Peptides against a protein of PDB entry 2FGR. Designs and how they scored, part 301

Target 1, 331 residues: chain A of PDB entry 2FGR
Amino acid sequence: SSVTLFGIVDTNVAYVNKDAAGDSRYGLGTSGASTSRLGLRGTEDLGGGLKAGFWLEGEIFGDDGNASGFNFKRRSTVSLSGNFGEVRLGRDLVPTSQKLTSYDLFSATGIGPFMGFRNWAAGQGADDNGIRANNLISYYTPNFGGFNAGFGYAFDEKQTIGTADSVGRYIGGYVAYDNGPLSASLGLAQQKTAVGGLATDRDEITLGASYNFGVAKLSGLLQQTKFKRDIGGDIKTNSYMLGASAPVGGVGEVKLQYALYDQKAIDSKAHQITLGYVHNLSKRTALYGNLAFLKNKDASTLGLQAKGVYAGGVQAGESQTGVQVGIRHAF

## One batch from the design tools (peptide; made by RFdiffusion4, then SolubleMPNN)

Design b2_p30_1_s1 (from b2_p30_1, 16 letters changed)
Fold by OpenDDE base, seed 5:
Structure b2_p30_1_s1 (fold): chain B 331 residues (1-331), chain A 30 residues (1-30)
Amino acid sequence: as target 1 above (331 residues)
Amino acid sequence: AVDSTGAEPTNDENAPGVDITDEVKRLEAL
């Protein structure tokens, strides 16, 4: 058996020109290029091609030293793997987010990521962003000539909020084709939650694709999130992303990503554009810079995620500019 | 992920992260 201690410490200086009051925020932030983390993982060979695994991972906040404590809410899984694929038990990325966030060139981190995986409806469930689930069973197939899939179910454990009696139940999965330069995926999920104490289904459909031309990579996402409320009608968001990345000078990478969030319940759009650069000082240490612009229209109040500095909304129809400059170190 | 409540900078411990193995492999390819 092996046990590996691993982590990332990513800390930045961040600035946003607008908060909810219209004021600037700046300071030391975390997780601008990769999410800062500490983890333990290991594998045991059981013979016959069967392996047991464990993975325990928590977020690190380098700016405050984890003042709110440390936990394993990023991942806390035990697994069996073999020629049949992998079964995981425990809190993890749900299969849909695990696959479909791989098309985000900003790795779902910092001020540049695709923000479609969100609680769009003031859902009262803990994971109404559709990213992770408690009490999760997941299965991942092997890759069969490029074809692969993942499926998941999370138990609600009779969690109730108001009149909702199945809060936290997840069912979802993806199908994908991953072969050489091409990746394409379709994800479908439903999560049970509550909005205003009423039962609500969070339905999600996501299409992703990428192609690596060697000199550059293109990536795209199409997502619909729909909170189906028993009373008050649906809260629907259509999210779109297109990004490009290219290697620079053998030690750098430039990224450009655009996203559109069409928030149907408030008839309002937000536009995000982000330019990023990563400079590798080594295989483990990088410098990075991100520049993001978020344009809210009409009633839209979306904010850039400058974690550790400001991740809240802005005033309706306001635009926000964000900058992050930081160090990422992996161990 | 973006919390809908907009009220406080939530430390979103639920944000997806790159698998460190994939990140290391990506950095090894550079």
Scores: peptide ipSAE 0.012, ipTM 0.467, DockQ to the pose 0.061
Fold by OpenDDE base, seed 1:
Structure b2_p30_1_s1 (fold): chain B 331 residues (1-331), chain A 30 residues (1-30)
Amino acid sequence: as target 1 above (331 residues)
Amino acid sequence: AVDSTGAEPTNDENAPGVDITDEVKRLEAL
């Protein structure tokens, strides 16, 4: 049996040129290249190819020392694994987000990530971004000649909000092909939530693909998120991403990513473009810089996620520029 | 600030991040 303590501390100086008032924000931010975390994990060999596992992981906020406390909301699982794959019990990434966020070249954090995995509709559920779930059972297949899949179900435990029942119920999964330089995946999910105290289904479909050319990697996402309300029109967002990354001088990586968020309920688009650079000082320590530009059109008010500095919206139709320069350390 | 969809910008505390093992492996491949 082994127990491993692990983590990342990622802290940056961040700047955004506009907040909701049109003013600049700057300061010390967190998680610009990787989400800062502390975790415990371990495995036990049970013989016959069967293993037990546990994983406990929480986010670290290096700017304030976790002033709001520490928890295991990132992952809190017990598992069995073997030739059949892996079964997990507990809060985790839902299978759809776990697989489909792997195509995001900005590691689903900082000012550059694909922001499609979002609560697009003022959903009142705690996890209406479609990223994680409480009360989750997940199953992941082995890789069979490139083919793999994951499935998950989260219990609602009769949670209610307003007149909505079954809040927090998740059902979803992905199918994928991962072989050599190619990865491709299809994810489908439904989560039950509430909007304005009324029952709402958060339906999600995501396609992802990447190809590693050796000299560069290309990655793409196509997503539709739809909050299907029992009363009122659907709140639909189509999100698109295309990114490229390339190694630089054997110690660096450059990344460029574009995303489009077509917010159908407000007939408004947002465009995000991010340039990132990571400079490895060692296998565990890196310097990084991100430069992001977010252009809102019409009624769109999206903001860049400069965590610890400013992650709010901007005025409708306004553009925002963000910068992060930081240190990432893994242990 | 409420976003244009009426959602609070989810400061997704606990956003998905690369598994540390995958990040270390990625850093080893650079």
Scores: peptide ipSAE 0.008, ipTM 0.468, DockQ to the pose 0.047; fails the geometry check
Fold by OpenDDE base, seed 3:
Structure b2_p30_1_s1 (fold): chain B 331 residues (1-331), chain A 30 residues (1-30)
Amino acid sequence: as target 1 above (331 residues)
Amino acid sequence: AVDSTGAEPTNDENAPGVDITDEVKRLEAL
């Protein structure tokens, strides 16, 4: 049996030129290159190729010292693994997000990430971004000649909001091919939620692919998120991402990523472009800088996620510029 | 207009952290 303590502390100075009032925000922020975390994990060999596992992981807020407390809402799983793959019980990344966010070159953190995995409809469920679920059972296959898959189901436990039942129920999965420089995946999910106290289905389809040319990596995402409401019609967003990364001087990495969010319910687009640089001082410590531009059109009010400083929206049709400069340390 | 943009700053406890296993494997491979 083994137990490992692990973590990341990522803290930055962040700036955004506009908030919801049109004013600038700046300060000390968190999680600009990787989500700051503290975790415990372990394994037990049960013999015959069977292993038990546990994983407990919570977010760290280095700017305020976790003033709102600490929890294991990032992951709190027990698992069995073997030649059949892995079964997990407990709160975790849903299989679709776990696989399809791996194509985000900004690690789904800071001001640069693909923002497609979000609550596009003012859904009243706790996890209406499609990233994690409570009461989750997950299964992950082994990799067979590149082919792999993951599946998940989350229990609603009769949670109700307004007239909506089954809130928090998730069903979803992915199929993937991961071999050498190539990765490609298709994910499908449905989550039960409420919007305005009415039953709503959050349907998601995501395609991802990446190729590592050695000198550079290309990555892409295509996503449709659809909140199907019984009253008021569907809230559909088509999200697109294309990114490139390249090593610089053996110790650095440069990243460039573009995303488009086509918000069909408001006939409005947002364009995000982010330039990032990571400088590795060691295997565990890095300096980083991110520069992001978010152009909202028409009724779009999307904001960059400068966590710990400002993560809210902007005025309709306004553009936002964000900067983060920080330190990431892993232990 | 349903303000689809009222993403409360969810403490995105749900930001997919890079699977540390792949990042640690990348850091071990560096």
Scores: peptide ipSAE 0.013, ipTM 0.485, DockQ to the pose 0.051
Fold by OpenDDE base, seed 4:
Structure b2_p30_1_s1 (fold): chain B 331 residues (1-331), chain A 30 residues (1-30)
Amino acid sequence: as target 1 above (331 residues)
Amino acid sequence: AVDSTGAEPTNDENAPGVDITDEVKRLEAL
């Protein structure tokens, strides 16, 4: 058996030029290059190619020392793995987010990430961004000549919100091809939630692809999220991302990513452009900088996610500029 | 709820960890 203690402490100085009042926000933020975390993981060889595993991981907030407490809400799984793949029991990334967020060059964190995995509809469920689920069973196939898949089901446990039943039920999965420089994936998910106390289905389809040319990597995402409401029609968002990364001088990486969020229910678009740089001081320590520009159109109020400083919206049609400069340490 | 929008560490972000297996085994033997 093995047990590994692991973590990341990522803390930055962050600035955004506008909040919901039009004022600037600045301070110490967290998780600008990677989500800060503390975890325990381990494996036990059961013989015959079967392994047991556990994974416990929580978010670290280095700006306030986890003043709201510590928990294993990032992942809390027990697993069995072998030649059949892996079965996981417990709170985790849902299979769709686990696979499809891997195409985000900003690691689904900070001011640069693809924000498509979002609660677009004021859904009342705890995980209405489609990233994680409670009461999750997941299965991941091995990689067979590049082909792989993941499937998940989360129990609702008869959770209700208003008149909505089955809240928190997830069903979803992906199919993928991962071979050498190429990765491509298609994900489908449905989550039961509530909007305004009424039953709502969060349907998601995501296509992702990346290619590593050695000298540069290209990555892309196409997503559609629909909150299907019994009353008031669908809240639909089409999200698009295209990114490029390249190694710099053997110790650095530059990243450029564009995203478009076409928010159909408000006939409004938001454009995000982020330039990032990571400078590796060692295998475990990096300096980083992110510069993001978010342009809202019409009724769009999206804000950059400067965690620990400001992650709220802006005024409708306003643009926001964000900066993060930080240290990431992994152990 | 501050939703922890963290993907699994991509290959480049895998915290290497510290193997504490021997320490855990010592604690189990106590």
Scores: peptide ipSAE 0.293, ipTM 0.706, DockQ to the pose 0.601

Design b2_p30_1_s2 (from b2_p30_1, 15 letters changed)
Fold by OpenDDE base, seed 4:
Structure b2_p30_1_s2 (fold): chain B 331 residues (1-331), chain A 30 residues (1-30)
Amino acid sequence: as target 1 above (331 residues)
Amino acid sequence: AVDSTGAEPTNDENAPGVDITEEVLKKLAE
């Protein structure tokens, strides 16, 4: 049996030139290169190729010392694994986000990540961004000649919001091919939620692919999210991402990523472009810098996610520039 | 609620961790 204590402390100085009032925000932020976390994980060999596992992981907010408390909302799973793959019980990344966010070169955090996994419709469910779920059962296949898959179901436990029932129910999965330099995946998910107290289905389809050329990696995402409302029509967003990364001098990595968010319900687009650099001081410690530009068009009000400093929207049609410079330490 | 956005650590971002097995096992045997 093994138990491992692990974590990441990632803290930065961040700046955004505009908030919702048009004013700049700056200060100490968190999780600019990797999400800051504290966790415990372990395995037990049960014999015959069967293993038990556990994983408990919570987010760390180094700027305020977790003033809102600590929890294991990132992951709180028990698992069985073997030649059949892995079954997980507990709150976790849903299979679709777990796989498809892997194509985000900014590790789904900071001011540079793909923001497609979002609550686009003011959904009232706790996890309407499609990233995690409570009461989740997940199954992950082994990798068979490159082919792999994951499936998940989250129980709603008869949660209601307004007249909406089954809130928090998730069903989804992905199929993937991961072989050598190539990764490609298709994910499908449906989550039940509420918008304005009315039943709403959050449907998601995501395609991802990456190829590592050795000298550089290319990565891409195509996503459609629909909040299907009984009244008021669908709230649809098409999100696109293309990124490239390259090693620099054996100790660094440069990243460039572009994303487009086509918000159909408001006929408005947002364009995000981010340049990132990570400099490894060691295997465990890195310096990093991110520079992001977000251009909102028309009624779009998206903001960069400078966690700990400002993660809100901007005025409609306004552009935002963000900077993060920080330290990541892993243990 | 600040939803903790973040994928599992990608291979490059896996916190190596500290093996505390012996310490835990000692406490479970007590």
Scores: peptide ipSAE 0.294, ipTM 0.708, DockQ to the pose 0.594
Fold by OpenDDE base, seed 5:
Structure b2_p30_1_s2 (fold): chain B 331 residues (1-331), chain A 30 residues (1-30)
Amino acid sequence: as target 1 above (331 residues)
Amino acid sequence: AVDSTGAEPTNDENAPGVDITEEVLKKLAE
């Protein structure tokens, strides 16, 4: 059996030129290149190719020392794995987010990530961004000649919000082809939630693909999220991403990513473009810088996620510029 | 419930960790 203590401490100086009041924000932020975390994981060989596993992981906020406390909300799973794949029990990334966020060249963190996995409709569920779920059972297949899949179901446990029942129920999965330089996947998910105290289904479809040319990697995402409300009509967002990354001088990586968020319910678009650079000082320590531009049009109020500094929206139709410069240390 | 929306998933598995198995076993033997 093994037990491993692991973590990442990622802290940055961040700046955004606009908040919801139109004022600049700056300070010490967290998780600009990778989400800061502390965790424990382990495995036990049960013989016959069967293994037990556990994983406990929480987010670290290095700027305030976790002033709001510490929890294992990133992942808290027990698993069995073998030739059949892996079954996980507990809070985790839902299979759709686990697979489809892998195409985000900014690793779903900082000011540069694909923001499609979002609560687009003021959903009242705790995980209405479609990223994680409580009470989750997940299954991941082995890779069969490139083909792989993941499936998940989260129990609602009769959670209610207003007149909405079954809040927090998730059902979803992906199919993928991962072979050499190519990765492609299709994800489908539904979550039950509430909007304005009324039952709402969060439907998500996501296509992702990447190709590693050795000298550069290209990656793309196509996503549609629909909050299907019983009353008031659907809130639909179509999100698109295209990114490229390339190694620099054997010790660095440059990233460029564009995303478009077409928010149909408000007939408004937002455009995000991010340039990032990571400089590896070692295998465990890196310096990084991110520069992001978010252009909101019309009624769009999206903000860059400068965690620890400002992650809120901006005024309708306003553009935001964000900068992060930081240190990532892994252990 | 703290809204989990703040915990962005990073698929960055680049935390190698430290094997603490021996330290755990020592504490169980005490």
Scores: peptide ipSAE 0.299, ipTM 0.696, DockQ to the pose 0.472
Fold by OpenDDE base, seed 2:
Formats: sequence, C-alpha cells, structure tokens
Structure b2_p30_1_s2 (fold): chain B 331 residues (1-331), chain A 30 residues (1-30)
Amino acid sequence: as target 1 above (331 residues)
Amino acid sequence: AVDSTGAEPTNDENAPGVDITEEVLKKLAE
C-alpha cells in the first residue's frame, strides 16, 4: 500500500482593467497556470492485477491561506482499477469535462482558459458549469489501439430547488481516439438543475481535437450547451476554441488561444484571446505570464477569471483586459 | 468554502508528490 502527499501552489499578481462598475482591480491572485491544490492519494495492490485507490484533493488559495476553509471538493474518490480500466466512486470531474478540458491549452484555469464549461443560464445547481458532480460513479476504459471512453452517473438523491426535483443528476460520457500525435473526442452530457425554481435540463455536446507536430501543438473545441426550460425557451450557447502552443528554447512554452462564445438567448457574442508564456526554472517550479483580452458584444457581460482578484462580469458590451504574472510550484 | 472552478486533470505529472507511506504507518503504530 502507498500514500502520497502532493500539491501545487500557484500564486500571481493579477490585474483586470474593468469590473462590473467599470473600475480596475489588481492584487494577489491564485491558480493562474495551474489550479493550486493539496491532496492525498494512494493505492493498494490486491493481487491478480486488481488495485484499490483513493484520492482526496482540495483547492488551495495562497492569497488568503484558505480563509473560507479547506475541503476535498476537487476530488474525493475511492476506486478499483485493473485490466478492465477504472471504476471511481465519489465527487470528481465528470467524464465529459475530464476528457474535453484536456484540449484547453490553458488547463481550464486562470484568465486564458476555454470558458465553455459554464453556468450560462443562472442555474441554481451547485455544479451547473458541467465540470464536477457529487454522488458520482465513473468508469474509464483502458486504451485499446487508441480508442478509449469514459462514462458517469451522479445520483440526485432527491435534491430539490423550488419545484424542481432530481437536481444534480448527471449522465454523460465520451468516446476518444488517442494515438501518437493525434487526439480526438466526442462528449455528451445531461444534468438536471433548476432555473428560477423550475426544472431545467442542462444538455452539453463537445467535440475536441489536437495534433502535436513536435514543433507546435494545435488544439480545438466545439461545444453546445443548452439549458432546456419549460418556460421561456432554451438558453443555448455555442462555444468555439482554437489554440496553438510551442516549446521555446527547451525551457519555455508559449501558448495562444482564441475562443468565441455565441450566446443565443441574448443574441450576443464574446471573443477571448489569450497569450501565455511558461518558463520552467525546474521540473517543479515555473514562472508564467498571461495576457488576455475579452471583447463582449451587445448584451454580453462575460469576465475573465482572475481568481483571488476579480472573477465577476463586466458591463454589457464592455471589453476587459487581464494580466497575470506568477509562480507555480509543484510537490 | 470556495469551489474549484478549474477542470485540470488531477493526474498532473508536475505534482509527483511525496511518498509518506512509512510516516503514516509509524503514526498508526504509535
């Protein structure tokens, strides 16, 4: 049996030129290159190729020392694994987000990531961004000649909001092909939630692909999210991402990513472009810088996610510029 | 408590961790 203590501390100086009032915000932020975390994990060999595992992981906020407390809401799983793959029980990334966020060159964190995995409809469920779920059972296949898949189901446990029942129920999965320089995936998910106290289905379809040319990597995402409401019609967002990354001088990586969020319910678009650089001082320590531009059109109010400084929206039709410069240390 | 909004893969090769198995076993034997 083994037990491993692990973590990442990522802290930055961040700036955004506009908040919801049109004022600038700046300060010490967290998780600009990787999400800061503390965790425990372990395995037990049960013989015959079967292993038990556990994983407990929580987010760290280095700017305030976790003033709001510490929990294991990033992952709290027990698992069995072997030649059949892996079964997990407990809160985790849902299979769709676990696979499809791997195409985000900004690792789903900081001011640069693809923001398609979002609560687009003021959903009242705890995980209406489609990233994680409570009460989750997940299964992941091995890789068979490139082909792999993941499936998940989360129990609602009769959770209610207003007149909505089954809140927090998730069903979803992906199929993928991962072979050499090529990765491609299709993900489908449905989550039960509430909007305005009424039952709502959050449906999601995501396509992702990447190709590593050695000298550079290209990555892309296509996503549709629909909050299907009984009253008021569907809240639909089409999200698109295209990114490129390249190694620099053997110790650095440059990343450029563009995203478009076509918010159909408000007939409004947002454009995001982010330039990032990571400089590895060692295998465990890096310096980084991110520069992001977010252009909202019409009624769009999206904001960059400068965690620890400002992660709220802006005024309708306003543009936001964000900067992060920080240190990432992993142990 | 603040929820993690980051969807980074949990198996980050950059966070290898420290094996504390012996320390845990010693503490359980005390």
Scores: peptide ipSAE 0.300, ipTM 0.719, DockQ to the pose 0.609
Fold by OpenDDE base, seed 3:
Structure b2_p30_1_s2 (fold): chain B 331 residues (1-331), chain A 30 residues (1-30)
Amino acid sequence: as target 1 above (331 residues)
Amino acid sequence: AVDSTGAEPTNDENAPGVDITEEVLKKLAE
């Protein structure tokens, strides 16, 4: 059997030129290149190709020393794995987000990530961003000549909000092809939630693809989220992403990513463009810088996620510029 | 700070960790 202690401490100086009042914010932020985390994981060989596993992972907030406490909300799973694949029990990334966020060149963190995995409708469920779920059972297949899949179901446990009686129920999965330089996947999910105390279905479809040319990588996402409300009509968002990354001088990586968020319920678009650079000082320590520009049109109020400094919205139709410069250390 | 909605794949390559198996076994034997 084995037990591994692991983590990432990622802390940055961050700036955004506008908050909800139109004022600038700056300070010490967290998780600009990778989400800061502390975890324990382990495996036990049970013989015959069967293994037991556990994974406990929580977020670290280096700017305040976890003033709000520490928990294992990133992942808290027990698993069995073998030639059949892997079954996981416990809070985790839902299969759709686990696979489809892998195409985000900014690792779903900091000011540069694809923001499609979001609560677009003021959903009242805790995980209405479609990223994680409580009470989750997941299954992941082996890779068969490139083909792989993942499936998940989360129990609502009769959680109610207003008149909604199945809040937190998730069902979803993906199919993928991962072979050499090519990756492509399709994900489908439905989550039960509430909006304004009324039952709402969060439907999600996501297509992702990437190709590594050796000298550069291209990546893309196409997503539709739809909050189907019993009253008031659907809240639909179409999200698009295209990114490129390239190694620089054997020790660096440059990233450029564009995203478009077409928010149909408010007939408003937001455009995000991010330039990032990572400089590896070692295998475990990197310096990084991110520069992001977010242009809201019309009624759009999206903000860049400068975690620990400012992650709120801006005034309708306002543009926001963000900068992060930081250190990432992994152990 | 609000909990990261960041869905970073838990890639072992990004956080290889430290094997503490011997230290854990020693503590369980005490």
Scores: peptide ipSAE 0.296, ipTM 0.707, DockQ to the pose 0.671

